Peptides against a protein of PDB entry 3HUF. Designs and how they scored, part 17

Target 1, 320 residues: chain A of PDB entry 3HUF
Amino acid sequence: MWIIEAEGDILKGKSRILFPGTYIVGRNVSDDSSHIQVISKSISKRHARFTILTPSEKDYFTGGPCEFEVKDLDTKFGTKVNEKVVGQNGDSYKEKDLKIQLGKCPFTINAYWRSMCIQFDNPEMLSQWASNLNLLGIPTGLRDSDATTHFVMNRQAGSSITVGTMYAFLKKTVIIDDSYLQYLSTVKESVIEDASLMPDALECFKNIIKNNDQFPSSPEDCINSLEGFSCAMLNTSSESHHLLELLGLRISTFMSLGDIDKELISKTDFVVLNNAVYDSEKISFPEGIFCLTIEQLWKIIIERNSRELISKEIERLKYA

## One batch from the design tools (peptide; made by RFdiffusion4, then SolubleMPNN)

Design b1_p9_7_s3 (from b1_p9_7, 4 letters changed)
Fold by OpenDDE base, seed 3:
Structure b1_p9_7_s3 (fold): chain B 320 residues (1-320), chain A 9 residues (1-9)
Amino acid sequence: as target 1 above (320 residues)
Amino acid sequence: SLAENNAED
């Protein structure tokens, strides 16, 4: 989200969030959802127009800001952004930090991008929330992104957490739920005058972790916890692969259970399968190897004695 | 008007 602040009390000492939309900026406007009052004699009654675009798909992957357009409203002394005069037709900016000088005002409006990119675990929730979140200037998507700051956990009552949720947790992404999204939707008007009223996702995250026994206390408890073990994985998802890497596993890939030969068994401690393959092929598992799902592995990895538990399961099946 | 959009300074 874009946040603006200014020196010299020209914004009355307040910071505000600029959501996607159009703002008239000037001395003789009243603060609302489409106007920003600036208090200086050197600023025109109606000085500039700010237009913030909704997030692009690219912004979700890059964590770049919503495009910020500035137009001077034919003022006597013009408008500058980052010391450059705004062109007659306006200019667009993708920099994360903008110093906006209105005319000869000695104080600048400082606009800065607060990165927030929300990944969704399922397309249905994305479809439900994307429009509202985009109107907050929040990029949204389904695919993993290095720019992802938040992850929406799909809460199905009594269900295990998804691989996406597991991976998001290990990546130290802030896990949120529908309750937080609902809260975000309600604060839009309140944060116009005070950006500090933006809800803290960390509280939601802490509550999710505290109230769900499927999470360890910290990602650090799981990261590299299986260092020294090796697994074979059915090449199904990159996310699953990355999850297993974060556990410190040596990973071999195979395309079918038939590709699990004696050589692979000899160098592999266990085989990780997706639920569909596990359920369909459980009667056809290779002898002498421990096969489990990612969800079953997760149930082990969240335990403090995960290494001992894995070792016991490996031993149990090697000698069965 | 153009005058309404001009700064005082």
Scores: peptide ipSAE 0.041, ipTM 0.709, DockQ to the pose 0.639
Fold by OpenDDE base, seed 1:
Structure b1_p9_7_s3 (fold): chain B 320 residues (1-320), chain A 9 residues (1-9)
Amino acid sequence: as target 1 above (320 residues)
Amino acid sequence: SLAENNAED
């Protein structure tokens, strides 16, 4: 989201979130959803127009800001952004930091981008929330992104957390739920005057961890917890692969159970399968190797003695 | 109006 602050109390000492939309900026406007009052004699009554666009698909992957358009409203002394005069037709900016000078005002408006990109684990939830979040200037998507700051877990009653949720947790992404999204949808009016009223997603995250026994206390408890072990993984998802990497595993990939030969078994401690393959092929598992699902692995790695538990399961099948 | 867009300074 875009946040503005200003020097010399020209914004009354307030920090303000700017959502996608159009704002008239000037000395003689009243603060509302479409106006930003700036207090200086050097600023015109109606000085500039700010237009913030909704996020692009690219912004979700890059963590780039919503496009910020500035137009001078034919003022005597013009408008500058980053020390450059705004062109006659206005200019658009993609920089994360904008120093906006209105006329000869010695104090600048500083606009900065606070990165917030929400990944959804569930396409139905994305479909439900994407439009509202985009109107808040929040990029949304389903795919993993290095720009992702928040992850909406799929809540199915009585189900285990998904691989996406597990991976998001280990990546130290802030996991949120529908309650946080609901709260975000309501703050739009309140944050006009006080950007500090933006809900703390970390509190939501702490509550999720505290109330769900499927999460360890911290990602650090699991990261590299299986260092020194080797696994073979059915090539089903990139998220699953990245999850296993974060556990410190050496990973060999295979395309079918038929690719699990004696050579692969000799260098592999266990095989990780997706649920569908695990359930369908249980009767045809290679002898002398421990096969498990990611969900079964997760149940082990969240335990304090995960290394011992894995070792016991490996030994059990080698001597059976 | 053009007058509304004149700064005092």
Scores: peptide ipSAE 0.041, ipTM 0.714, DockQ to the pose 0.631
Fold by OpenDDE base, seed 5:
Formats: C-alpha cells, sequence, structure tokens
Structure b1_p9_7_s3 (fold): chain B 320 residues (1-320), chain A 9 residues (1-9)
C-alpha cells in the first residue's frame, strides 16, 4: 500500500494510506476518500491530482508498488516528484519512494510503498477476496512468490494444514485467516487520517499458531531438522520440493513408483508421496522402504524428537 | 478555475 507522510505540519503530523483511486491535493480541500488537505500558504487551493492504480499481476511477483500518477493542476509553481518537474500531462511512477514537492512549499510529501502481497492457499478464497484487496492496493495470487508477505490459511475444521501453509510457515510468511481479511475491509475509512490504524497481521498470526497444534513453535525448529537424511519424491509440486529442501533433505525425484529401483532404495531413507498416490498405491509400495505423505512427515517434523522418530521408522522397515 | 489554483504567495 502507498503511505504518505510529510515534513513539518503540512499533513497535520499524520500519515495516510492512499488506496487505489484519485485524490485532489491542495490547501483548500477537506480530507476524505478523494481529497488530501495540505496546509501551506505556498500550495494552491487545488494543487495536484494523485491517481493510484490497482495492483498488477506483475506486482504480486515483484512486490512492486501500485502505479502512482501525479498531475499538476496548472499551478503557478508546478509540482515536482523526486526533484523532477511533473510534465504537463502528468507522469506515472513505479519507484517505491516518492518525494513530492508542491509548488514552492519547503516541505515535501513523502510517499512510500509498504509491501503487502497476499498469497491464498485456496482459489475460492482468492476469488472471494481478491477484488476487495486489490481496491486496498494489495496484490493477490495463488502461486508462490518471493514477494509474498502474507498467506491466507484455509480454515477447514479438523483438516491437516496444507503443504502451502507448511511452506508459508517455514518461509516466515505471516499466516493470516479470513478474520484478518474481514478486518482489513473495514479500515478503509478510518485509515484516511491515521495509517497506524491498519490492523497488525502479527496478532492474527500469533493467535492462529497458538490455537493450532499443527504448528511448531517456530520455523527454526523445522529448518534443517532432517539434515543428513535422503528422500525420494514424485515430481508433483514445486512447493513440496521446496518444503523438503527447507527441512535439509537430499531429494531425488521420480515420475512413478515403478521407477524406484533397488539402487534408489539403497540410497533413500524414505519416499514422500502425495495423499492420492499414497492411498491408491499403498499395496504396490516397494519392499524395504518407508513411504509416507508430506502430511505424515509434517506430523513427525513438528515433534521435538523428529530425527529419532524418523530414524526409528526407517530402521523398522530396513530390518523387517 | 485557473484562479482557484493560485498560491496565496
Amino acid sequence: as target 1 above (320 residues)
Amino acid sequence: SLAENNAED
């Protein structure tokens, strides 16, 4: 989201979130959803127009800002952005930091991009929330992104957490739920005068982790916890692979259970399968190898003695 | 109007 603050008292000492939309900026406007009052004698009554675009798909992957358009409203002394005079037709900016000078005002409006990119685990939830979040200037998506700051966990009562949720947790992404999204939808008016009124996702995250025994105490408890072990996995998802890498596993990939030969078995401590393959092919598992799902593996990993637990299972099957 | 966009100074 875009946040503005200003030097001196020209914004009354307040910060403001600029959601996608159009704002008239000037001395003789009243603060509302479409106006930004700036207090200076050197600023025109109606000085500039700011237009914030909705996020692009590219912004979700890059963590780039919503496009920021500035137009001078034919003022006597013009408008500058980053020391450059705004062109007569207006200019568009993709920089994360903008210093906006209105006329001869000695104080600048500082616009900065607060990165917030929300990944969804469930396409139905994305479909429900994407429009509202985009109107807040928050890029959204399903795919893994290095720019992801928040992850929406699908609350299915009594279900295990998904691989996406596991991976988001290990990546130290702030896991949130629908309650946080609902709260975000209500703050749009209140944050006009005070950007600090934006709800803190960390409180939501803490509550999720506290109330769900499927999470370890920290990502650090799991990262490299299985260092020295080797696994084989079906080439199913990139997230699954990345999750296993974060556990410190050496990973071999195969396309079918039939590709698991004696050589691979000799070098592999266990095989990781998806739920569908595990359930359907359980009778066809290679002899002498420990096969489990990512969910079953996760249940082991969240335990303090995960290495001992997995070692015991491996030994049990090698000597059976 | 153009007049509304004049700074006081």
Scores: peptide ipSAE 0.040, ipTM 0.709, DockQ to the pose 0.652
Fold by OpenDDE base, seed 2:
Structure b1_p9_7_s3 (fold): chain B 320 residues (1-320), chain A 9 residues (1-9)
Amino acid sequence: as target 1 above (320 residues)
Amino acid sequence: SLAENNAED
């Protein structure tokens, strides 16, 4: 989201969130959803127009800002952005920090981008929330991104957390739920006057972790916790592979259970399978190897003695 | 009017 602040009390000492939309900026306008009052004798009654675009798909992957357009409204002394005069037709900006000077005003409006990119665990939740979040200037998507700051877990009461949720947790993203999204949707009008009224997602995250025994105390407790072990995995999701990498595992991949030969078994401590293959093929598992699902592995990883538990299961099957 | 977009300074 874009936030504006200003020097010399020209914004009355307030920080304001600018959602996607159009704003008339000047001395003789009243603060509302489409106007920004600036208090200075050196600025025109109606000085500039700010237009903030909705986020693009590219912005979701890069963590870039919503495009910020500035147009001078044919003022006597013009408008500058980052010390450059705004062109007659207006200019568009993708920088995360903008210093906006209105006319000869000695104080600047400072616009800065607060990065927020929300990943969804399922397409149904994305379809439900994406439009509303985009209108807040928040990029949304399904795929993992290095720009992802928040992750919406699917609330299935009584179900195990998904691989996506496990991976998001280990990546140190802020896990949120539908309650936080609902709260974000309601604050749009209240945060126009005070950007500090934006809800803190970290409190939502803390509550999720505290109230769900399926989470470890911290990502740091799990990252590299299985360093030195080797696994093989059947062609599963990319998130599953990345999750196992974050655990510090050496990973081999195979295309079918028939590819699990004596050589692979000799180099592998255990095999990770998806639930469907585990349930259907359990009678055909190779002898002398420990096979488990990601969900079963996660239940071991969240334990304080995870390395000892894994070692015990490996030994049990080698000598059986 | 052109006068509405004049700064006081």
Scores: peptide ipSAE 0.040, ipTM 0.710, DockQ to the pose 0.654

Design b1_p9_7_s4 (from b1_p9_7 with E1S E7A)
Fold by OpenDDE base, seed 5:
Parts: sequence; C-alpha cells; structure tokens
Structure b1_p9_7_s4 (fold): chain B 320 residues (1-320), chain A 9 residues (1-9)
Amino acid sequence: as target 1 above (320 residues)
Amino acid sequence: SLEENNAEP
C-alpha cells in the first residue's frame, strides 16, 4: 500500500494510507476519501491531483507499487517528484519511494510503498476477496510468487492443511484467514488520518499457529530438518518441490511410478506421492521403498524427533 | 481569481 508522511507538520504530524483512487491535494481541501489537506502557505489551495491505480497482475509477481500518477493543477510554482518537474499532462511513477514537492514548500510529502501481496490457496476465496483487496491497493493471486507477503489459509473444519499452506509457512509468509480479510475490508475509513491503525497481520498469524496443532512452533524447526535424506517425487507441483527443498531433501523427479527403477531405489530413502497417485496405485508401489504423501510427511516433520521417526519408517519398509 | 487559488510567493 502507499503511505504518505511529511516533515514540518505539513500533514499535521500524521501518516496516511492512500488506497487506489483520486485525491485532490492542497491547502484549502478537507481530509476525506478523495482529498489530502497540506498545511503550508507555499502551496496552492488545490495544488495537485494524485491518482493511484489498482494493482496489476505484474505487481503481484514483482511486489511493485500500484502506479502513482501526479498531476499539477496549473499552479504557479508547479510540482516535483524526485527532484523532477511533473510534466504538463501529469506523470506516472512506479518507484517505491516518491519525494513530492508542492511548489516552493521546503518540506516534501514522502510517499513510500509498503509491500503487501496476498496469495490465496483457494480460487473461490480469491474470487470472493480479490476485488475488495485490489481496492485497498493489495495485489492478489493463486500462484506462488517471490513477492507474496501473506497467504490465506482456507479453514475447513476438520481438514488437514494444504501443501500450499505448508509451503507458505516454511517460506515465512504470514498466514492469515478470512477474519483478517474481513478486518482489512473495514479499515478504509479509519486509516484516513492514521496509517498506524492498519491491522497487524502478525498477530493474526500468531493466533492461527498457536491454535492449530498442524503447525510447528516456527519454520526454523522444519527447515533443513531432513538434511541428508533423499527422496523421489512425481513432478506434480512446484510448491511440492519447493517444500521438499526447504526440508533439506535431495530430490529426484519422475514422471510415472514405472520410472522408479532399482537404481533410483538404491539412491532414494523414500518416494513422495500426491494423494491421487497414492490412493490409486497403492497396490503397485515398488518393493523395498517407502512411499508416502506430502501430508503424511508433514505429520512426521512437525514432530520434534522427525529425523528419528522417518529413519525408523524407512528401515521398517526396507526389511518388510 | 486564479491568483487567490495559487500559493503565496
């Protein structure tokens, strides 16, 4: 989200979130959803127009800011952004830090981008929330991205956490739920005067982890916990592969169970399968190898003695 | 006037 602050009390010592939309900036406007009052004699009554666009799909993958348009409202001394005069038709900015100078005012409005990108595990939840979150200047999507800061956990009562949720946790993405999304949707009016009133996602995350026994205490408890072990996996998802990498596993990929030869078995401690393949081919598993699902692996990983547990299970099946 | 809307010099 875009946040503005300024020195010299020109913003009354307050920080403000700028959501997507259009703002008239000047000395003689009243602070509301479409106006930003700036207190200086050196600025025009109506000085500039700020327009913040909704997030693009590209912004979700890059963590880049919503486009920030600045137009001077035909003022005597103009407007500058990053020491450059704003053009007659206005200019658009994608820099994460904007130093906005209104006329000859010695104090600048500092606009900075606080990165927030929300990944959804469930397409139905994305469809429900994306529009509202985009109107907050929050990029949203389903696919994993290096720019993702938050992950929406789908809470179905009595279901195991998904591979996406497991990976988001190990990647140190802040896991959030529908309650946090609902709260985000209501903040638009309260944060006009004080950007510090933005809800803390870390508190929501701590509460999710604390109240769900399917999570370890920290990602660090699981990262590299299986260092030195080797697995083979069906080439099913990128998230599954990255999850196994974060566990410190050496990974071999195969396209079918028929590709699991004696050589692969000799170099592999266990095979990781998706639920569909595990359930359909349970009778056809190669002899002398431990096959499990990611969800079964996760149940081992969350235990304090995960290495000893997996070692015992590997040994049990090698001698069965 | 347009002058009344502008910044003071």
Scores: peptide ipSAE 0.108, ipTM 0.819, DockQ to the pose 0.633
Fold by OpenDDE base, seed 3:
Structure b1_p9_7_s4 (fold): chain B 320 residues (1-320), chain A 9 residues (1-9)
Amino acid sequence: as target 1 above (320 residues)
Amino acid sequence: SLEENNAEP
């Protein structure tokens, strides 16, 4: 989201969130959802127009800001952004930091981008929330992104956490739920005048972790917890592979259970399968190897003695 | 008018 601040009390000492939309900026406007009052005699009554676009798909992957358009409203002394005069037709900016000078005002409006990119675990929740979040200037998507700051956990009561949720946790993304999204949707009007009223996602995350026994106390408890072990994985999702890498596992890939030969078994401590293959192929598992799902592996790695538990299961099945 | 909108000097 864009946040604006200014020196010299020209914004009344307040920070303001700018959501996607159009704002008239000037001395003789009243603060509302479409106007920004700037208190200076050196500023025109209606000085500039700010237009913030909704996030693009590219912004979700890059963590870039919503496009910020500035137009001067034919003022005597013009408008500058980052010391550059705004063109007659207006200019668009993708920089995360904008110093906006209105005319000869000695104080600048400082606009900065607070990065927030929300990944969703499923397309149904994305479809439900994306429009509202985009109207807050929050990029949203389903795919993994290095720019992802938050992850929406699917709360099906009594379900195991998904691989996406596990991976998001290990990546140290802030896991949030539908309750946070509901709360976030209600604050839009209240944060117009006070950016400090933005809800704390970290408190939501702490509450999720505290109240769900499917999470360890921290990502650090699981990262590299299985260092020195080797697994074979059916070539499934990239997220599953990256999750196993974050556990410190050496990973071999195979295309079918029939590709699990004696050589692979000799180098592998256990086989990771997706739920569909695990359930369908239980009878045809290779002898002398421990096969489990990612969800079963997760139940082991969240335990304080995960290495001992895995070692015992490996031993039990190698000598069976 | 343009004059009505202008910054004070």
Scores: peptide ipSAE 0.105, ipTM 0.824, DockQ to the pose 0.684
Fold by OpenDDE base, seed 1:
Structure b1_p9_7_s4 (fold): chain B 320 residues (1-320), chain A 9 residues (1-9)
Amino acid sequence: as target 1 above (320 residues)
Amino acid sequence: SLEENNAEP
């Protein structure tokens, strides 16, 4: 989201979130959802127009800012952004930091991009929330991205956490739920005066971990916990691959259970399968190899003695 | 007027 602050108390010492929309900036406007009052004699009554666009799809993958348009309202001394005079038709900016000078005011408005990018685990939740979050200047999507700051877990009652949730946790992405999204939707009016009223997602995350025994205490407890082990996985999910890499596993990929030959068995400690393949093909598993699902692996990984547990399961099948 | 909108010098 865009945040503005200013030097010399020209914004009354307030930090403000700017959501997508249009703002008239000047000395004689009243602060509201469409106006930013700036207190200086060197600033016109109506000085500039700021227009913040909704996020693009590219912004979800890059963590780039919503486009920030600045137009001077035909003022005597103009407007500058990053020491450059704003053009007559206005200019658009994609820089994360904007130093905005209104006329001859010696104090600048500093606009900075606070990255917030929300990944969803399921398309239904994305469809429900994307429009509202985009109107907050928050990029949203389903696909994994290095720009993601938050992850919305799918809450199915009585289900295990998904691979996406497991991976988001190990990536140290802040896991959030629908309660946090609901709270985000309500803050839009309150943050006009104080950007510090933005909800802390870390509190939501701590509450999720505390109230769900499917999470370890920290990602650090699981990262590289299986270093030195080797697995084979069915090539079905990139998230599954990345998850296994974060566990410190050496990974071989295969396309079908028929590709699991004696050579692969000789170099592999266990095989990781998705639930559908595990349930359908369990009768045809290769002899002498430990096959498990990601969810079964996760249940082992969250235990303090994960290495010993996996070693015992590998041994159990070598001697069976 | 445009003059009324202007910043004080």
Scores: peptide ipSAE 0.110, ipTM 0.824, DockQ to the pose 0.660
Fold by OpenDDE base, seed 2:
Structure b1_p9_7_s4 (fold): chain B 320 residues (1-320), chain A 9 residues (1-9)
Amino acid sequence: as target 1 above (320 residues)
Amino acid sequence: SLEENNAEP
């Protein structure tokens, strides 16, 4: 989201969120959803127009800001952004920090981008929320991104957490739920006047982790917890591979259970399977190897003695 | 006037 603040009390000491939309900026406008009052004799009554675009798909992957357009309204002393005069037709900015000078005002409006990119675990929730979140200037998507800051957990009552949720947790993304998305939608009007009224996503995350026994206490408890072990996995989702990598596992991939030969078994401590293959092919599992699902592995990983538990299961099946 | 909308000098 874009946030503006200013020096010299020209914004009345307030920080303001700018959502996607158009704003008239000047001395003789009243603060509302489309106007920003700036208190200085050195600025015009109507001085500039700010236009913030909705996020692009590229912004979701890069964590870049919504495009910020500035136009001078034919003022006597012009408008500057980052010490450069705004052109006659207006200019567009993708920098995360904008120093906006209105005319000869000795104080600047400082616009800064607070990065927030929300990943969804399922397409149905994305379809439900994407429009509203984009109108808040929040990029949204389904695929993993290095710019992802928040992850929406699918609330299926009584289900195990998904591989996407497990991976998001280990990546140290802030896991949120539909309740937080609802709060974001309801505070839109209140945060126009005070940016501090934004709901704390970290409090939502703490409550999710505290109230769900399927999460470890921290990502650090799980990261590299299986260092020194090796696994083989069926060529499944990229998230499954990245999850196992974050556990510190050496990973071998195979295309079918028939590719699991004596050589692979000799180099592998256990085999990770998806639920469908585990349930259908359990009668065809190679002898002398421990096979488990990602969800079964996760139940072991969240335990404080995960290494001892894995070692015990490997030993049990190696001598059976 | 257009002048009344401009910044004070």
Scores: peptide ipSAE 0.095, ipTM 0.818, DockQ to the pose 0.623

Design b1_p9_8_s2 (from b1_p9_8, 3 letters changed)
Fold by OpenDDE base, seed 1:
Structure b1_p9_8_s2 (fold): chain B 320 residues (1-320), chain A 9 residues (1-9)
Amino acid sequence: as target 1 above (320 residues)
Amino acid sequence: SEKEANNAE
């Protein structure tokens, strides 16, 4: 989201969130959803127009800001952004930090991008929320992104958390739910005069962890917890691979159970399978190797004695 | 002019 603040109390000491939309900026406008009052005699009554675009798909992957357009409203002394005079037709900016000077005002409006990118675990939730979140200037998507700051878990009653949720947790993404999304929607309806009124997603995350026994207390409890072990994984999901890497596992990949030869077994402590393969092919598992699903592995790794538990399971199958 | 009335002081 874009946040503006200003020097010399020209914004009345307030920081303001700017959602996608158009704002008239000037001395004689009243603060509302489309106006920003700036208190200085050196500023025109109607001085500039700010236009913030909705996020692009690229912004989801890069964590880049919504495009910020500035137009001078034919003022005597013009408008500058980052010490450069705004062109007659206006200019567009993709920098994360904008120093906006209105006329000869010695105090600048500082606009900065607070990164927020929401990944969804399922397409249905994305379809429900994407439009509203984009109108908040929040990029949204389904695919993993290094720019992802928040993750909406799929809530199916009585189901295990998904691999996406597990991975989001381990990579220290803030996991959120529908309650947080609803709160964000409410924030949009308010004229936000204070950017501090933005909800702390960390509180939502803490509540999710506290109320769901499928989460460990922290990602740090699981990261590298299986260091020194080796696994083989069916090449089905990049998220699954990244999850296993975060556990500190050495990973070999295979395309089918038929590729699990004696050499692979000799180098591998266990095999990780997706649920579909596990359920369909469990009768055809190679002898002398421990096969489990990611969900079964997750149940082990969230325990304090995960290394001992997995060692016991490996031993049990070597002697069976 | 309207422009003058809009300008900074």
Scores: peptide ipSAE 0.171, ipTM 0.872, DockQ to the pose 0.779
Fold by OpenDDE base, seed 4:
Structure b1_p9_8_s2 (fold): chain B 320 residues (1-320), chain A 9 residues (1-9)
Amino acid sequence: as target 1 above (320 residues)
Amino acid sequence: SEKEANNAE
């Protein structure tokens, strides 16, 4: 989200979130959803127009800001952004930090981008929430992104957490739910004068983790917990691969169970399969190797003695 | 003018 602050008292010492939309900025406007009052005699009554665009798909992958357009409203002394005079037709900015100088005012408006990118675990929830979140200036998507700051867990009562949720947890993404999204949607009016009124996602995250036994106490409990072990996996999911890497595993990939030869078995402690392959091919598993699903592996790695548990399972099948 | 009335002081 875009946040503005200002030097001196020209914004009354307040920070403000700017959602996608158009704002008239000036000395003689009243603060509302479309106006920003700036208190200085050196600023025109109606000085500039700020236009913030909704997030693009690219912004979801890069964590870049919503495009920020500045137009001078034909003022005597103009408008500058990052020491550059705004062009007569307005200019657009993609920098994460903007110093906006209105006329000869010695104090600048400082706009900065606070990155918030929300990944969804399923397309149905994305479809439900994307419009509202985009109107808050929050990029949304389904695919893994290095820019992802928050992950929406699908609340299916009694189901195991998805690979996406597991990976989101291990990469230290803040896991949130629909209750947080609902709360986030209510803040639009309250944050006009005080950006600090944004709901704390970390509190929601703590509550999710505390109330769900499928999570370890921290990502650090699992990261590199299986260092020194080797696995083979079917080359089906990039997220699964990245998850196994975060566990500290050496990973070999194969295309079919038929590719699991004696050489691969000799170098591999266990094989990770997706649920569909595990269920369909369990009768055809190679002898002398431990095969498990990622969900079965997750149940082991969340235990405090995960290394001992995995070693015991490997030994049990090696001598069976 | 309206422009003068809008200007900074």
Scores: peptide ipSAE 0.175, ipTM 0.872, DockQ to the pose 0.773
Fold by OpenDDE base, seed 2:
Structure b1_p9_8_s2 (fold): chain B 320 residues (1-320), chain A 9 residues (1-9)
Amino acid sequence: as target 1 above (320 residues)
Amino acid sequence: SEKEANNAE
């Protein structure tokens, strides 16, 4: 989201969130959803127009800002952005930091981008929330992204957390739920005057972790916890592969259970399968190898003695 | 003029 602040009390000492939309900026406008009052005699009554676009799909992957357009309203002394005069037709900016000078005012409006990109675990929740979040200037998507700051966990009461949720936790993404999205959607009017009124996603995250025994105490407890072990994985989701890498596992991939030969077994401590293959093919598992699901592996790695637990399971099946 | 009335002081 875009946040503005200013020097010399020209914004009354307040920070303000700018959502996607159009704003008239000047000395003789009243602060509302489409106007920004700036208090200086050196500023025109109606001085500039700010237009913030909705986030693009590219912004979700890059963590880039919503496009910020500035137009001077034919003022005597013009408008500058980052010490450059705004052109007659207006200019568009993709920089994360903008110093906006209105006329001869000695104080600048400082606009800065606070990065927030929300990944969803399922397409149904994305479809429900994407439009509202985009109108807040928040990029949204389903795919993993290095720019992702938040991850929406689907509330499935009594079910195991998804691989997507496990991976989001280990990569230190702030996990949120539908309650936070609802709260975020309602705050739009209250944050116009004070950007500090934005809801704290970390409080939501802390509550999720505290109230769900399926999470470890921290990502650091699990990252590289299985260093020195080797696994084989059926060619499944990319998130499954990345999750196993974050555990410190050496990973071999195979296309079918028939590809698990004596050579692969000799180099592998255990085989990771999806639930469907595990349930359907358990009668045809190779002898002398420990097979488990990602969800079964997760239940082991959240324990303090995860390495000892895995070692015992491997030994039990090698000597059976 | 309307333009003068909008200008900074």
Scores: peptide ipSAE 0.174, ipTM 0.872, DockQ to the pose 0.783
Fold by OpenDDE base, seed 5:
Structure b1_p9_8_s2 (fold): chain B 320 residues (1-320), chain A 9 residues (1-9)
Amino acid sequence: as target 1 above (320 residues)
Amino acid sequence: SEKEANNAE
């Protein structure tokens, strides 16, 4: 989201979130959803127009800012952004930090981008929330992104957490739920006066972890917990692969169960399968190798003695 | 002018 603050009390010592939309900026406007009052005699009554665009798909993958348009409203002394005069037709900016100078005002409005990018695990929830979140200047998507800051957990009562949720946790993404999204939908009016009133997602995350026994205490409890072990997996999911890498596993990939030969078995401690393959092919598993799902692996990893538990299961199947 | 009335002093 875009946040503005200013020097010399020209914004009354307040910070403000700028959601996607259009703002008239000037000395003689009243602060509301479409106006930003700036207190200086050197600023025109109506000085500039700021326009924040909604996030693009590219912004979801890059964590880049919503496009920030500035237009001077035909003022005597113009408007500058990052020491450059705004053009007659206005200019658009994708920099994460903007120093906006209105006329001859000695104090600048400082706009900065605070990255917030929400991944959804469930396409139905994305469809429900994406429009509202985009109107808050929050990029949204389903696919993994290095720019992802938050992950929406799909809560079905009595269901295991998904691979996406497991991976989001281990990569230290803030896991949130629908309650946080509901709260975000209401903040638009309250944060006009003070950007610090933006809800903290970390409290929601802490509550999710605390109330769900499927999470370890921290990602650090699981990261590299299986260092020194080797696994093989079907090349079906990038998230699954990345999850196993974060566990410290050496990973071999295969395309079919038929590719699991004696050589691979000799070098591999266990095979990780998706649920569909595990359920359909359990009768045809190679002899002398431990096969499990990611969900079964996760149940082992969240235990304090995960290494001993895995070692015991590997040995049990080698000698069976 | 109306323009002058809107501009900074």
Scores: peptide ipSAE 0.173, ipTM 0.871, DockQ to the pose 0.725

